# Peptides against a protein of PDB entry 7UQJ: the designs that were tried, part 234

Target 1, 160 residues: chain A of PDB entry 7UQJ
Amino acid sequence: PELYQNFNITPPRGVLFHGPPGTGKTLMARALAASCSSDERKITFFMRKGADILSKWVGEAERQLRLLFEEAKKHQPSIIFFDEIDGLAPVRSSKQEQIHASIVSTLLALMDGMDNRGQVIVIGATNRPDAVDPALRRPGRFDREFYFPLPDVKARFKIL

## One batch from the design tools (peptide; made by RFdiffusion4, then SolubleMPNN)

Design b2_p23_3_s3 (from b2_p23_3, 14 letters changed)
Fold by OpenDDE base, seed 5:
Structure b2_p23_3_s3 (fold): chain B 160 residues (1-160), chain C 160 residues (1-160), chain D 160 residues (1-160), chain A 23 residues (1-23)
Amino acid sequence: as target 1 above (160 residues)
Amino acid sequence: as target 1 above (160 residues)
Amino acid sequence: as target 1 above (160 residues)
Amino acid sequence: MEEEKKRKEIEEEQAKKREEAIK
């Protein structure tokens, strides 16, 4: 009985950036793209907003997510940055819950369907990490969380 | 019976960069070296080509690999970048298979012999990940894989 | 019997940088702060020395550690860099062993008490990793180790 | 455009600092 459980150290497929607004979640995702980008290898940074997924992609959000992941896969290494990923969570309308459930289901499937060889990092930014579906926060999805606190206005972070 | 399985989160000893030619595998390895390098701490970037290991090190490849790993260990933190690591795989000559088997065996032993405290990251780049010996792709070796897709020629990755 | 062991891939709460003096452990920690810092998101770099924790914080080390972790949490994302963390280990006086045990106990509790959502990375630098309390080197604490070798003085690491 | 330019400048400045750190 072959005990070789491949501890596939799945690269974190998703990183959740959470913290107050204005804490630079978007900029960090961008800086990660930059730091991982080089002149010969540009990391493709795909930015989408959770609210835009619902509003701009009305009735096509699932298709647009698929296309985004395909494009990200085509343009690897890629960061898919979902800004305001909590904006995928509707305000409590039953109709929006179903739409949300479908979009989240699609996102789950897309994140689960990412080949371990894929250099697509998904970054979800939220101000409300508890509004993010727990299923998205499971291993192989947004399995790492990073809090972005308010820079204390007075604290000159002197790199002493 | 002491259940303390030290989940030694072995730092990934090896990372396999794979993808089409021209996808910037070499540059990413260099960029990783640069990002991990600082004025007070230079990461040493050792580049070797798989084909050069066979051709330039004819009859000494194993010794040169040992010296490379010793030098990388001496100059830690270090990245050993094996460009075209699939070039260690001979075209199907029996004689080249034996040479390959010896070189791969040496590389396996060197990767297995890396102390977990060692800051030697081995990056293998290949265009043919399936041509890389599966033994090299085991945990503690090239246990992480990163795909490098073709940048779509037209897609100016506008960091929007 | 719910087999869902949440493999909480706890982000490495602590990284142990170890290696000879002058190998740039401090600079790497600063470079990590810089690489993770962006104009919109400054990573706060907190530097403390193990010897200073004992000497400057005589009788208040535990309180100062708590305040440091609170400040780091307030100013996330943050790196707490404990330089010379082996300097928390007293030379073998019984009185210093108790003080050390209390400080280490506090540090353990603070590292264990870090929310997985916290972007506080603790970096401990030491020249003597074996002088670091094994309890600090457990998962969820300094669960990753990085060796910093002496740069060979003559080796211009030419990034060729 | 300006943010992209500023980001390129930061990226170039970081790349330059990295190159200078490498020199």
Scores: peptide ipSAE 0.000, ipTM 0.180, DockQ to the pose 0.033
Fold by OpenDDE base, seed 4:
Structure b2_p23_3_s3 (fold): chain B 160 residues (1-160), chain C 160 residues (1-160), chain D 160 residues (1-160), chain A 23 residues (1-23)
Amino acid sequence: as target 1 above (160 residues)
Amino acid sequence: as target 1 above (160 residues)
Amino acid sequence: as target 1 above (160 residues)
Amino acid sequence: MEEEKKRKEIEEEQAKKREEAIK
């Protein structure tokens, strides 16, 4: 947030947090949400899990994504956090592949439809950035990527 | 392990980390592993996800749990971290309930079979502690529980 | 970075990450650096450790701090991360106290000398926020503070 | 010092390979 203001950078519409599991991606997203909410300006934080989008909302996932983005826009400034966004990727079943393609297509359209003047940020977290559809990683979507390295054993030793 | 050795405290066999998603449960487990590893005494960190135990190892989940505990014992001092341990809980299908009961029964037996003289700690993380089988939360298993609160909105506001 | 731009918040010149060891402070700083770097706009990440500033640069610490800030300004957009910034605090020796006072005084002056239009962010991490000189925590310096809680003290007590 | 650094890098690479092999 502050870094981009200082840098006069147009904030990306989406940010991809990637790195090994347990590197604090979800914690970071919540911390960023907290760091942007003041007493006068509360940020609304929406969280969804990639696997939950696919499994809980079978046949309605696209509608639920649309509703999520509408609600985020209504309650702006807002953060939409997708945890395990690679979980939108189907397993190899042809039927799941079609479902995935529809959901991803909807997410692409929703991210493309966000006005850059809107106060909605989308954060995706994954342990497998290469499993995230390359279309989601294009400019105007998740066009900024944060690597969460495992704290190096040397860094771990310095945390002791 | 080392923390408990340094304090002459018998390490709990299991620790349950619970709290809302993105409160840093997985990060803390890794940080604890790092904090217990010295230059002289490296802790081996094993991680499994509850849903992966159920889905990836269909029909062999019990065997994989046994192998995990054997490997952890072989590479002691060790931490076994189960992320989303509530994901071992079946959805309402009777067949899934039987599969869950077998897996949970195996995990119970493995935790009960751990000699307290062993340098193996088991950490389970969940967003739904009430969805974790009460048998796992009994003394000698996940008998210690850590609540990861959402950082208080007031604490978050002071961070802005 | 982006979040503060979207919210029209003036970014602080300095951010203090505080909390117990292993709570992910250093990891967070690196993740924030990564989030602010795009393919087109790489952020230069400078890292120094408080104890290293005091011990490696005996008699030249002030000069090295000046050079660090100059280099960060030259390579903007930049992040300067001070890990274990409380390590600038001397142990009780009168001679170390004088050395610390000089180094802290230099850091204060460097932070005060940063133009808010400059693309340099300073992040300090500590396990002991109360050991950080209150002067560093004033508006225009480390005026925003992020608490990295340990899992709940009740949780901590159960890990003991 | 350099040998200890190389040993630590090799151990980290082995730890990563073990973490990958445990997947």
Scores: peptide ipSAE 0.000, ipTM 0.313, DockQ to the pose 0.061
Fold by OpenDDE base, seed 3:
Structure b2_p23_3_s3 (fold): chain B 160 residues (1-160), chain C 160 residues (1-160), chain D 160 residues (1-160), chain A 23 residues (1-23)
Amino acid sequence: as target 1 above (160 residues)
Amino acid sequence: as target 1 above (160 residues)
Amino acid sequence: as target 1 above (160 residues)
Amino acid sequence: MEEEKKRKEIEEEQAKKREEAIK
């Protein structure tokens, strides 16, 4: 059975955009939001940075994630874009590992709790797909991955 | 009659994305697939490389193309993305020219045989639009072309 | 009240794409047009350059803008993409300032006159968001802005 | 050689602008 990578874009509960910095991941997520919006179907775009979830929301990150998902559900159809989602990964300290585990667990629960009828799409962008918790990359979560290749800068310089 | 380049985006049977390497053609095709997917309307994204059609499917490329289009039709609405579609162009040998002509003819027939009611969009990406068979670029096939300009790297350096 | 940058993508009457040259603004606008097109819903894409509106349509720019919006309304759902929309800004001369003010006033009136039921989206792309008339950036016009960051070229070179 | 020098100058100027934005 040939692996038709059926990216069955069932409105994925989650899509992971990954690739080197500056390949246009953030740009793409914004464009997707704009393109799904027709006059009849208004899509709401929410943007958060993974590093901001850890640094700006110390002790409230779980609550802010819940509020974000509730707001997205209220304004469906909607897109939640997490830029630098690998920034949810701990810097090496045991306290940060526990906080990270709680935040990731909350995000997992929110993505799992999304009814398949809920017109909310979650897009995560990362430069480090291997730094993203494997649990986030499972079916029903960020189960679809789009690699953003570096524009072969060498190929660009050969054509200039 | 002023040439309103009405890119009447009738869901084109085919769209050609062309531009220098690393302008984001592959990225864009994936994003289009994601953006057309609403909870009510699941779009399936199929990706193939032109070079892989020649190299991996030696002697079965036509069959694999047919299966791909059948699978796309079965899972409509769907997008078929051919990355490096110029890679269907032969390396300079008469045997490869015949194989190429057969593969291209099959792709032409599949695109022509798509009922206008079939919710299947074909996107071809190339760095070499002039290396794409002119027959693929005719009305009812890749009849719409989107140029992906190099980010004017010189203009970037003037604004930095 | 945390600034949920609700990019409420209500199909904005206008979206401003801004960022350094070659960040993919023009590319994105074309892709949005392609992605909103389903077999049932054909989107028409119109492209104009801001500099061409001033230089090619000397004395007829207002009429050409009206015709463009009428054509877009006739072929709804549609996207009007103004590339280099800052090119509507005058070069420093009093005569050009008056012509600019008239063209901008016409564009404002056309965007204001779009019924919220009209399936016409206007996308402006610029490298200089601050050179765009502030009146164009108000609610009901280009009231949504998408920044196209430079791919951090430094980050690209560290990963190569 | 001249192109490498210009790259280094642009890098230093960007580093300064980042330091000023963090202050």
Scores: peptide ipSAE 0.000, ipTM 0.212, DockQ to the pose 0.047

Design b2_p23_3_s3 (from b2_p23_3, 14 letters changed)
Fold by OpenDDE base, seed 2:
Structure b2_p23_3_s3 (fold): chain B 160 residues (1-160), chain C 160 residues (1-160), chain D 160 residues (1-160), chain A 23 residues (1-23)
Amino acid sequence: as target 1 above (160 residues)
Amino acid sequence: as target 1 above (160 residues)
Amino acid sequence: as target 1 above (160 residues)
Amino acid sequence: MEEEKKRKEIEEEQAKKREEAIK
């Protein structure tokens, strides 16, 4: 927050990192966490994988998300990095199990419940931005998106 | 090349990138591929996720591995990057399904079948090197291991 | 090595990693160092921050650079990674203090003094390649440049 | 063996520091 304050950038509550596999989304999230940590102010970095939250916590995923956000709030300044967030919050379809709908609804509520003064940044990484529920991509949630292009095959050429 | 020539490092046929999540294993594999591609000589980069080969190709994973290695050989110089290789080639246990044992055996045979003059590098990335079958870590296979440390909290401090 | 030999890439004595903050320059340097280290042959990785060399060693920066290069030579194969090298070697301007000019001159001499057979790689990382003295970017020095693109300039603007 | 032990110790220490940073 103060790093972002010092940059006069209003920290996005949620940032969506999207791009092909291996474009450095996770790395960038870690590097941002690193770049934001001073000797005086360490950033707590929470990492969760979307599919793991669904698979490991069937029936408790909502509780685990709440606990994660509470812990992140307790350890501010914090970054919550959801890797493969499309696995956690797939697009709402009439065919989606109620379980996914409840988890997405919980995540929406947790992101909406973050005060503007919160020092918690949520970074979602996905290879499929179009597979992320559009409700998560609205203002106050993952309202900033970062495309991680594949290093263009041409950019590959300039490195040799 | 000459730096590496001057280092007298024989290129591993297989390189195991191991380290915690988000340590840049995939990014490094891509950047190595990039750093090796000149205008005159493009490297073909093949990327596969270990779990995807198992899940998408149940009963055809061996064939897909063979096709991948043939395609990599056809498009030399090539890098085959197996992300989450512990998902493709878990440690052989008496409790593991025959399917995993056959896939690992196929991968072993494909790596053993690569001529020393082959312009195919196989990079395996894992967060759990101890979960990779030790047979893959033998000479002529993934005989070189690269630990991607988390930027030590101290190194984090020195970069900030 | 043979992969790199097969790519006929002459290894730069100096490699300039340039690109915006958090593009993985430092990580790449570490991963390169890792990728070159076998069980039989460990690469010694030296990391220095350009601004730290100036700030911590006012009046001794030249000596510290010499010692660094001597130590790197002693511990071959070695990588010297200068993070924020634009802080160490800013573009020579008529307005720059003599101190910066002497440090740059020392670095130039140290890079020029490396025999082609030297197993010392110098990696400079910068967010501002245009702020690096062009003399460092000449053949036999940082003669290879690696652009670490931001995820799309538009994406940068939303994080920055 | 010693280097693998040291790697495991560093990994365990980093895991502990992660757990402590989560505490």
Scores: peptide ipSAE 0.000, ipTM 0.226, DockQ to the pose 0.044; fails the geometry check

Design b2_p23_3_s4 (from b2_p23_3, 11 letters changed)
Fold by OpenDDE base, seed 2:
Structure b2_p23_3_s4 (fold): chain B 160 residues (1-160), chain C 160 residues (1-160), chain D 160 residues (1-160), chain A 23 residues (1-23)
Amino acid sequence: as target 1 above (160 residues)
Amino acid sequence: as target 1 above (160 residues)
Amino acid sequence: as target 1 above (160 residues)
Amino acid sequence: MEEEEKRREIEEERAKQREEALK
């Protein structure tokens, strides 16, 4: 929020962290949260897992997402971190596709409904950026993508 | 290298990385792998997820663990990283407890069977160290534990 | 330990972690500290910020550095992590240059005065390695440099 | 040492509380 304001960087509404497992996506999100908090302004960090949104919130996922965004707005500056956001992708059943489409549509609407001055950052992490619905990757949503590549095994080798 | 020699630190056969989600456990394991390898000596990094060992390898988990350790030994120096090693903990079914007990017993035997001069490091990561079988946390196994604190908001604050 | 022994790596007295902001320099330092501690031997982790050394310790920075190194030696094995060590670099005022030169000279002397067998590691982190005084980057000081790349999208692909 | 241990305990408790609050 102000951290981004002070950097003259318009905070992305959504940032997609993508890269292989263990590339530090979740860590970076937490690190951003911690780096953006001051003694005067703590950042509230919300974390959800994409697979949990589908599996734990069956039939209430849309409501839980709304509540999450409301809570994040209430506790702004805040970060909403969706880990494994590709886990919101439908498993190959038509019924799961419908549920997924509704959840993703709700997430889209929530991201679109965020005020540009809102101090809520949404970070989605995925190991499979291509499995993330292209609609989530459009401007005003997860419009910034950060690749977390595997640490180049070779580059770290030269240092020791 | 000599850093550890000078510290008189016997390399743990197993290291438990514990701490809240997104504290960089997996990243650290990869970073250690990368930091330890040289142009002349690449470290082979093996990664498995505790839940995958239980779910994907039902009935073959013990064999797959043995094969993993053999492959790690063949490709030493190597790191075996068990992500979510607490996911080897039984789900509350008696049948899963038996399967878990067998898998954990196999892992214990594999860790105990490692030569003290072996160039195989086993890193277990967990968000719930108390959910890790105490037998895995004994000397000669995961006998070193590293807490990955959440970046204390306060610790980052005192630095800024 | 042995993993490093097998890599034939002389422990740097000082390691420079360099790379863009958020590349995990501080995290790596903490994780190294964690990774080197055992139940029998906890590593004491000291952290200072370069800008704090200049700003908070005006007129006492040299004394505080000496005390820090003494304390680190007393509590060895220890890591001294200087975050933003480039923040010890002078802002372009002649008075700050003199203060900086004195502080850097003190740091140089402290690093040079460390016994090669000393269990004190000094890690300097910077986002601007070129802003670090070349004298600090000489053998026996920060003689090893670790680039923490931004996850360069291209370079990290070579490992997968 | 005691302050760092106490900080770790407070951090662990806060981490547990945050993890419980995230459940």
Scores: peptide ipSAE 0.000, ipTM 0.230, DockQ to the pose 0.050
Fold by OpenDDE base, seed 3:
Structure b2_p23_3_s4 (fold): chain B 160 residues (1-160), chain C 160 residues (1-160), chain D 160 residues (1-160), chain A 23 residues (1-23)
Amino acid sequence: as target 1 above (160 residues)
Amino acid sequence: as target 1 above (160 residues)
Amino acid sequence: as target 1 above (160 residues)
Amino acid sequence: MEEEEKRREIEEERAKQREEALK
């Protein structure tokens, strides 16, 4: 995507922001949207919560995800931010696991279907990266991860 | 620096992040470092505090600044983040003013000495932009400013 | 509280951080904790979610709130951060309204019972300040409010 | 390794803070 082409970095289709609660994941996603926005180039920022995808979009989550990605594509350059993306994680019921699997599969397909030339970036934020489906963390999806340590530890940001 | 060339903006030698405490200045600096980092292109992030430059580097601050800029240049692409850069501001003593003036003069010279083709970006963060020496805010130095309002200051921070 | 005495502001018993999701409310609370923390003075940061107070503390929420405030008092200076404090809002059932009213009443009493000389600060964060019980927003409680606008509004970063 | 150790230290400090908050 041109958003990241401008950074001379291989544009991730998605970026995982992970770290303890309130470490600035959501703020960062928004600040990235903001820093990439100019008077000439406005970045459209879309935000969804993982828990809302499961709870508010019950029975329509897949459609709403598709609409979100279409809208993000229509309003390029854009950022889709999934806050609490670990909230997509199954609640321990077989029916919820199936619903989760369908929603995650739709998100995977949408991320896979993104044109690398597109100006849409997907950011997922989680406090529990291990609760994020490993399929979402594969190349071409949330294939880049940024650890958001506590501010005290943020002093030691080794970007390894 | 290429880091900013990619923004289709004249690469600042420095960017001032200013705004009230906890507005995400430090976080944004780190995330810019992170977002500009890829598996192929790691951004080296150097952090110093303005107060530490005065207090920890007493008598060697100028040398430590030079070493910092040399190291940042050696590890290009890199970001030098000065958190609390207003902490370089003189404490109200003539001797501290002289020490401050020397340190600021060194920082000015280092920023002036940066090759525009270099991949070193200097970010200063402050809660008090008016406490930052105006010479640091001139073109070719911290010549671009990002206001990090408290999340309120884009709306009414009514401290009642 | 000395935490805010250092800011030359009348110490609120509570501060409401409100604004759209991901505007940095939680980050700010943590950044305030971190910025008020030094090597000499560590700020203890307690975090609870409003939804967790209702859902995880079912039948013991009042006791757990009391324990939280006691612990925060024991570990002064401290910040109690209630994320998604609008999640204390009643789900539309009379029984849930009663449970909510009891929990909110307990929180009100705990905030009212805080010694102003204490080094405990309560921060509530919400995306919907109008969904926060007006009683919580009164003087001596969350009597100071900080609006956290979208970073798009934060980042009309005039790069001058 | 160092990031995982720091992550563990932070998680352990948070677990301790949670355990202390549960006592």
Scores: peptide ipSAE 0.000, ipTM 0.220, DockQ to the pose 0.060
Fold by OpenDDE base, seed 4:
Structure b2_p23_3_s4 (fold): chain B 160 residues (1-160), chain C 160 residues (1-160), chain D 160 residues (1-160), chain A 23 residues (1-23)
Amino acid sequence: as target 1 above (160 residues)
Amino acid sequence: as target 1 above (160 residues)
Amino acid sequence: as target 1 above (160 residues)
Amino acid sequence: MEEEEKRREIEEERAKQREEALK
């Protein structure tokens, strides 16, 4: 919060965390949510997995995304965290491509529909930023990206 | 291996990391691998996901698990990390239960077959420790458990 | 940004990240910088290591710190990240103590000289918060602290 | 900025190479 007040920065609607698996992307998203939550002002943290959106919500994924964004808006301030957001990417079957396209289209529309004055931040995490639909990475969506490097081998020696 | 050699501790065959999603389970497993790796003695880190074992290795999952353990033994000292190990659990279909039972049975046998003198450590991570087959949590398997708490809300307040 | 705007929190001039090595301090600092940077408004991220300030800037460290703060101010909004800030602490030689005292004195003065309306945030990271000069941890400097816990000591003891 | 971007690109490429070597 404070960091951004000083910068007069239009807060990003979406932040993409990317980097190798196990670099702490999910932990960071939770830490951000927590750092922004006070006793007076709890931030509501919503978590979904990209793969769950496809598998658990077959035929209702679009509706569930809409409900998620509505609930996030209702419980402002809030963070929506999509873990493994590249898991929304189509598997090579034509039927899965169509389902993917609909879900991604819905997510795009929901992110575009977020009022800039809203207190909802969306964080996406991926191990494969290039597998994330480029449309999600455009301004007003996941327009800020953060790379999570592997801890340097030298940093590993310091953990011993 | 070295970390355990130095402590005169019989290295656990398996460690279960459990706790809410995004508590750093995968990061910790990598950090352990890294901390145990020296310039003289690199630890080989193998990673698999429970869901991938079911979905990608349909009909060959047992063979792939065997190959993984053989490769880990060949490249000792090594760590095998199973992320989302509860993803091996059967979904409610009888056919999936049978597939699960065979895969889990194979994993049990592989863990039991690890010579105590081996320099292979297995780490399982789950958000749902109670969804992990109790047979995997017995002595000589995932017999050590580590809970990853959510970072305390109070610690979060200090970042604000 | 948004998350902080909503909290009406006066942004800290300095945040101290502390905790054992490999707990993600440097990663978090970079994440914050990236999350605050948009296509429209890039945050300039400056990184220095405490040990580098002593070793690379022998006899010019104070000047280099001044230049760093001037450059950060010129390229607002900006973050200055001091990794291993405890590395500014004197090693046991009396000559190093004097050099340290001068450098720390300069850093104190620079942090005190930051206008509260400035868009410069300073993040310090250390594995040894008690080795950081207490003067740096006073209000208006590194007055906010974030502890990066190791995964629970009890949990480490269970891995051993 | 350019040196950090270059370092980031080099680290991303090294990370990709390590991810490919882990497959």
Scores: peptide ipSAE 0.000, ipTM 0.279, DockQ to the pose 0.068

Design b2_p23_3_s4 (from b2_p23_3, 11 letters changed)
Fold by OpenDDE base, seed 5:
Structure b2_p23_3_s4 (fold): chain B 160 residues (1-160), chain C 160 residues (1-160), chain D 160 residues (1-160), chain A 23 residues (1-23)
Amino acid sequence: as target 1 above (160 residues)
Amino acid sequence: as target 1 above (160 residues)
Amino acid sequence: as target 1 above (160 residues)
Amino acid sequence: MEEEEKRREIEEERAKQREEALK
């Protein structure tokens, strides 16, 4: 929110952080959450893990997503960070595919239902951008993508 | 290596990065690898995932660990980063416990076999430090530990 | 730069990393520089220390700052990292206050003179955000702030 | 429960670290 307000940019509803494991997606999300608040603007940072949405919220994943978005809206400006968002991809069972489809559908609806004026940003992190449902990557959802390169040996050299 | 050379500190053979998910352990390891590489000293960064050692290297995990340490020694100064090192802990089956014990035993031997003068640092990252075999946390192994606190909601608020 | 280009975000002219010493500000700046560099986009990372600007560049600090910004512009996308930027604050002497005022004035002018389309990001790190001149913290300068919480003092000491 | 306790411990530890950083 504040990142985009300070830039006079309409906050994208969603931002996808992608790149190989250990490229700093989660830390960057936290650091971005971090950077965007000032003493004048406290951002609330909500973190969830894609695998936890499937495993810990069995049968309530949709409700917990709704509650998360409501809480984020109540505490705006806010960031919702979904770590390992590709972990919303079910294990290879038909029943898990149905659960996945329902959870993804709920997330789509929640992202679509966010007023673009809402000071709520959704950040998804993944090691596998191709495993993220293409519907989540459409405009008004995770419509901005950030590649976290492996600090290439070359990038390492220029940082020094 | 270079971080410790610049500090005139004997590099620990192993460093454990622990803390809740998304606290930046993997990013810090990569950034350390980046920060320790200069134009004069190229650090080679090897990354492995604890779960991958068990799942992808079934029956060859020990050999692949040996090869990894040999390659790291060959390309020193080097960092070996084990992400989710607690993932070397098997799922609760007796057969997996035996596989775990063998892999951990190999890792112990490899860490013990590193000459302290070798410019090879091993970094283990975990969300569950208590799930890491205590033998790995002894002197000459992961004898230095770094807690990555969750950016507190308040640090989130000031960072935010 | 690349982080902001990939975000279609106008890069802030400056970002302030603040927090107690050894919280990883410098490491994060390096990791950000690393993460924003791809095979297609090499970011040039310039590091300076605030205390070095006063001590090593005595009488030439302004010129060296100008050269740094010119070089950063020439090698864009680039990051200029000022470590210990509060070290531009003089020790409590009237003569050092004048030197400080001149250096800060130069830095203000350089940050103001950056085209927002320029792929140059300035990161300032400090242990004392309150010691940073409020003029540097205004919009178009270090208008974004990141708090780096102490990793638990225990975690820091084991990193040492 | 354990994640909430760890969250509280982390919050308390950070509160202390902020107080130390203000000194």
Scores: peptide ipSAE 0.000, ipTM 0.286, DockQ to the pose 0.100; fails the geometry check

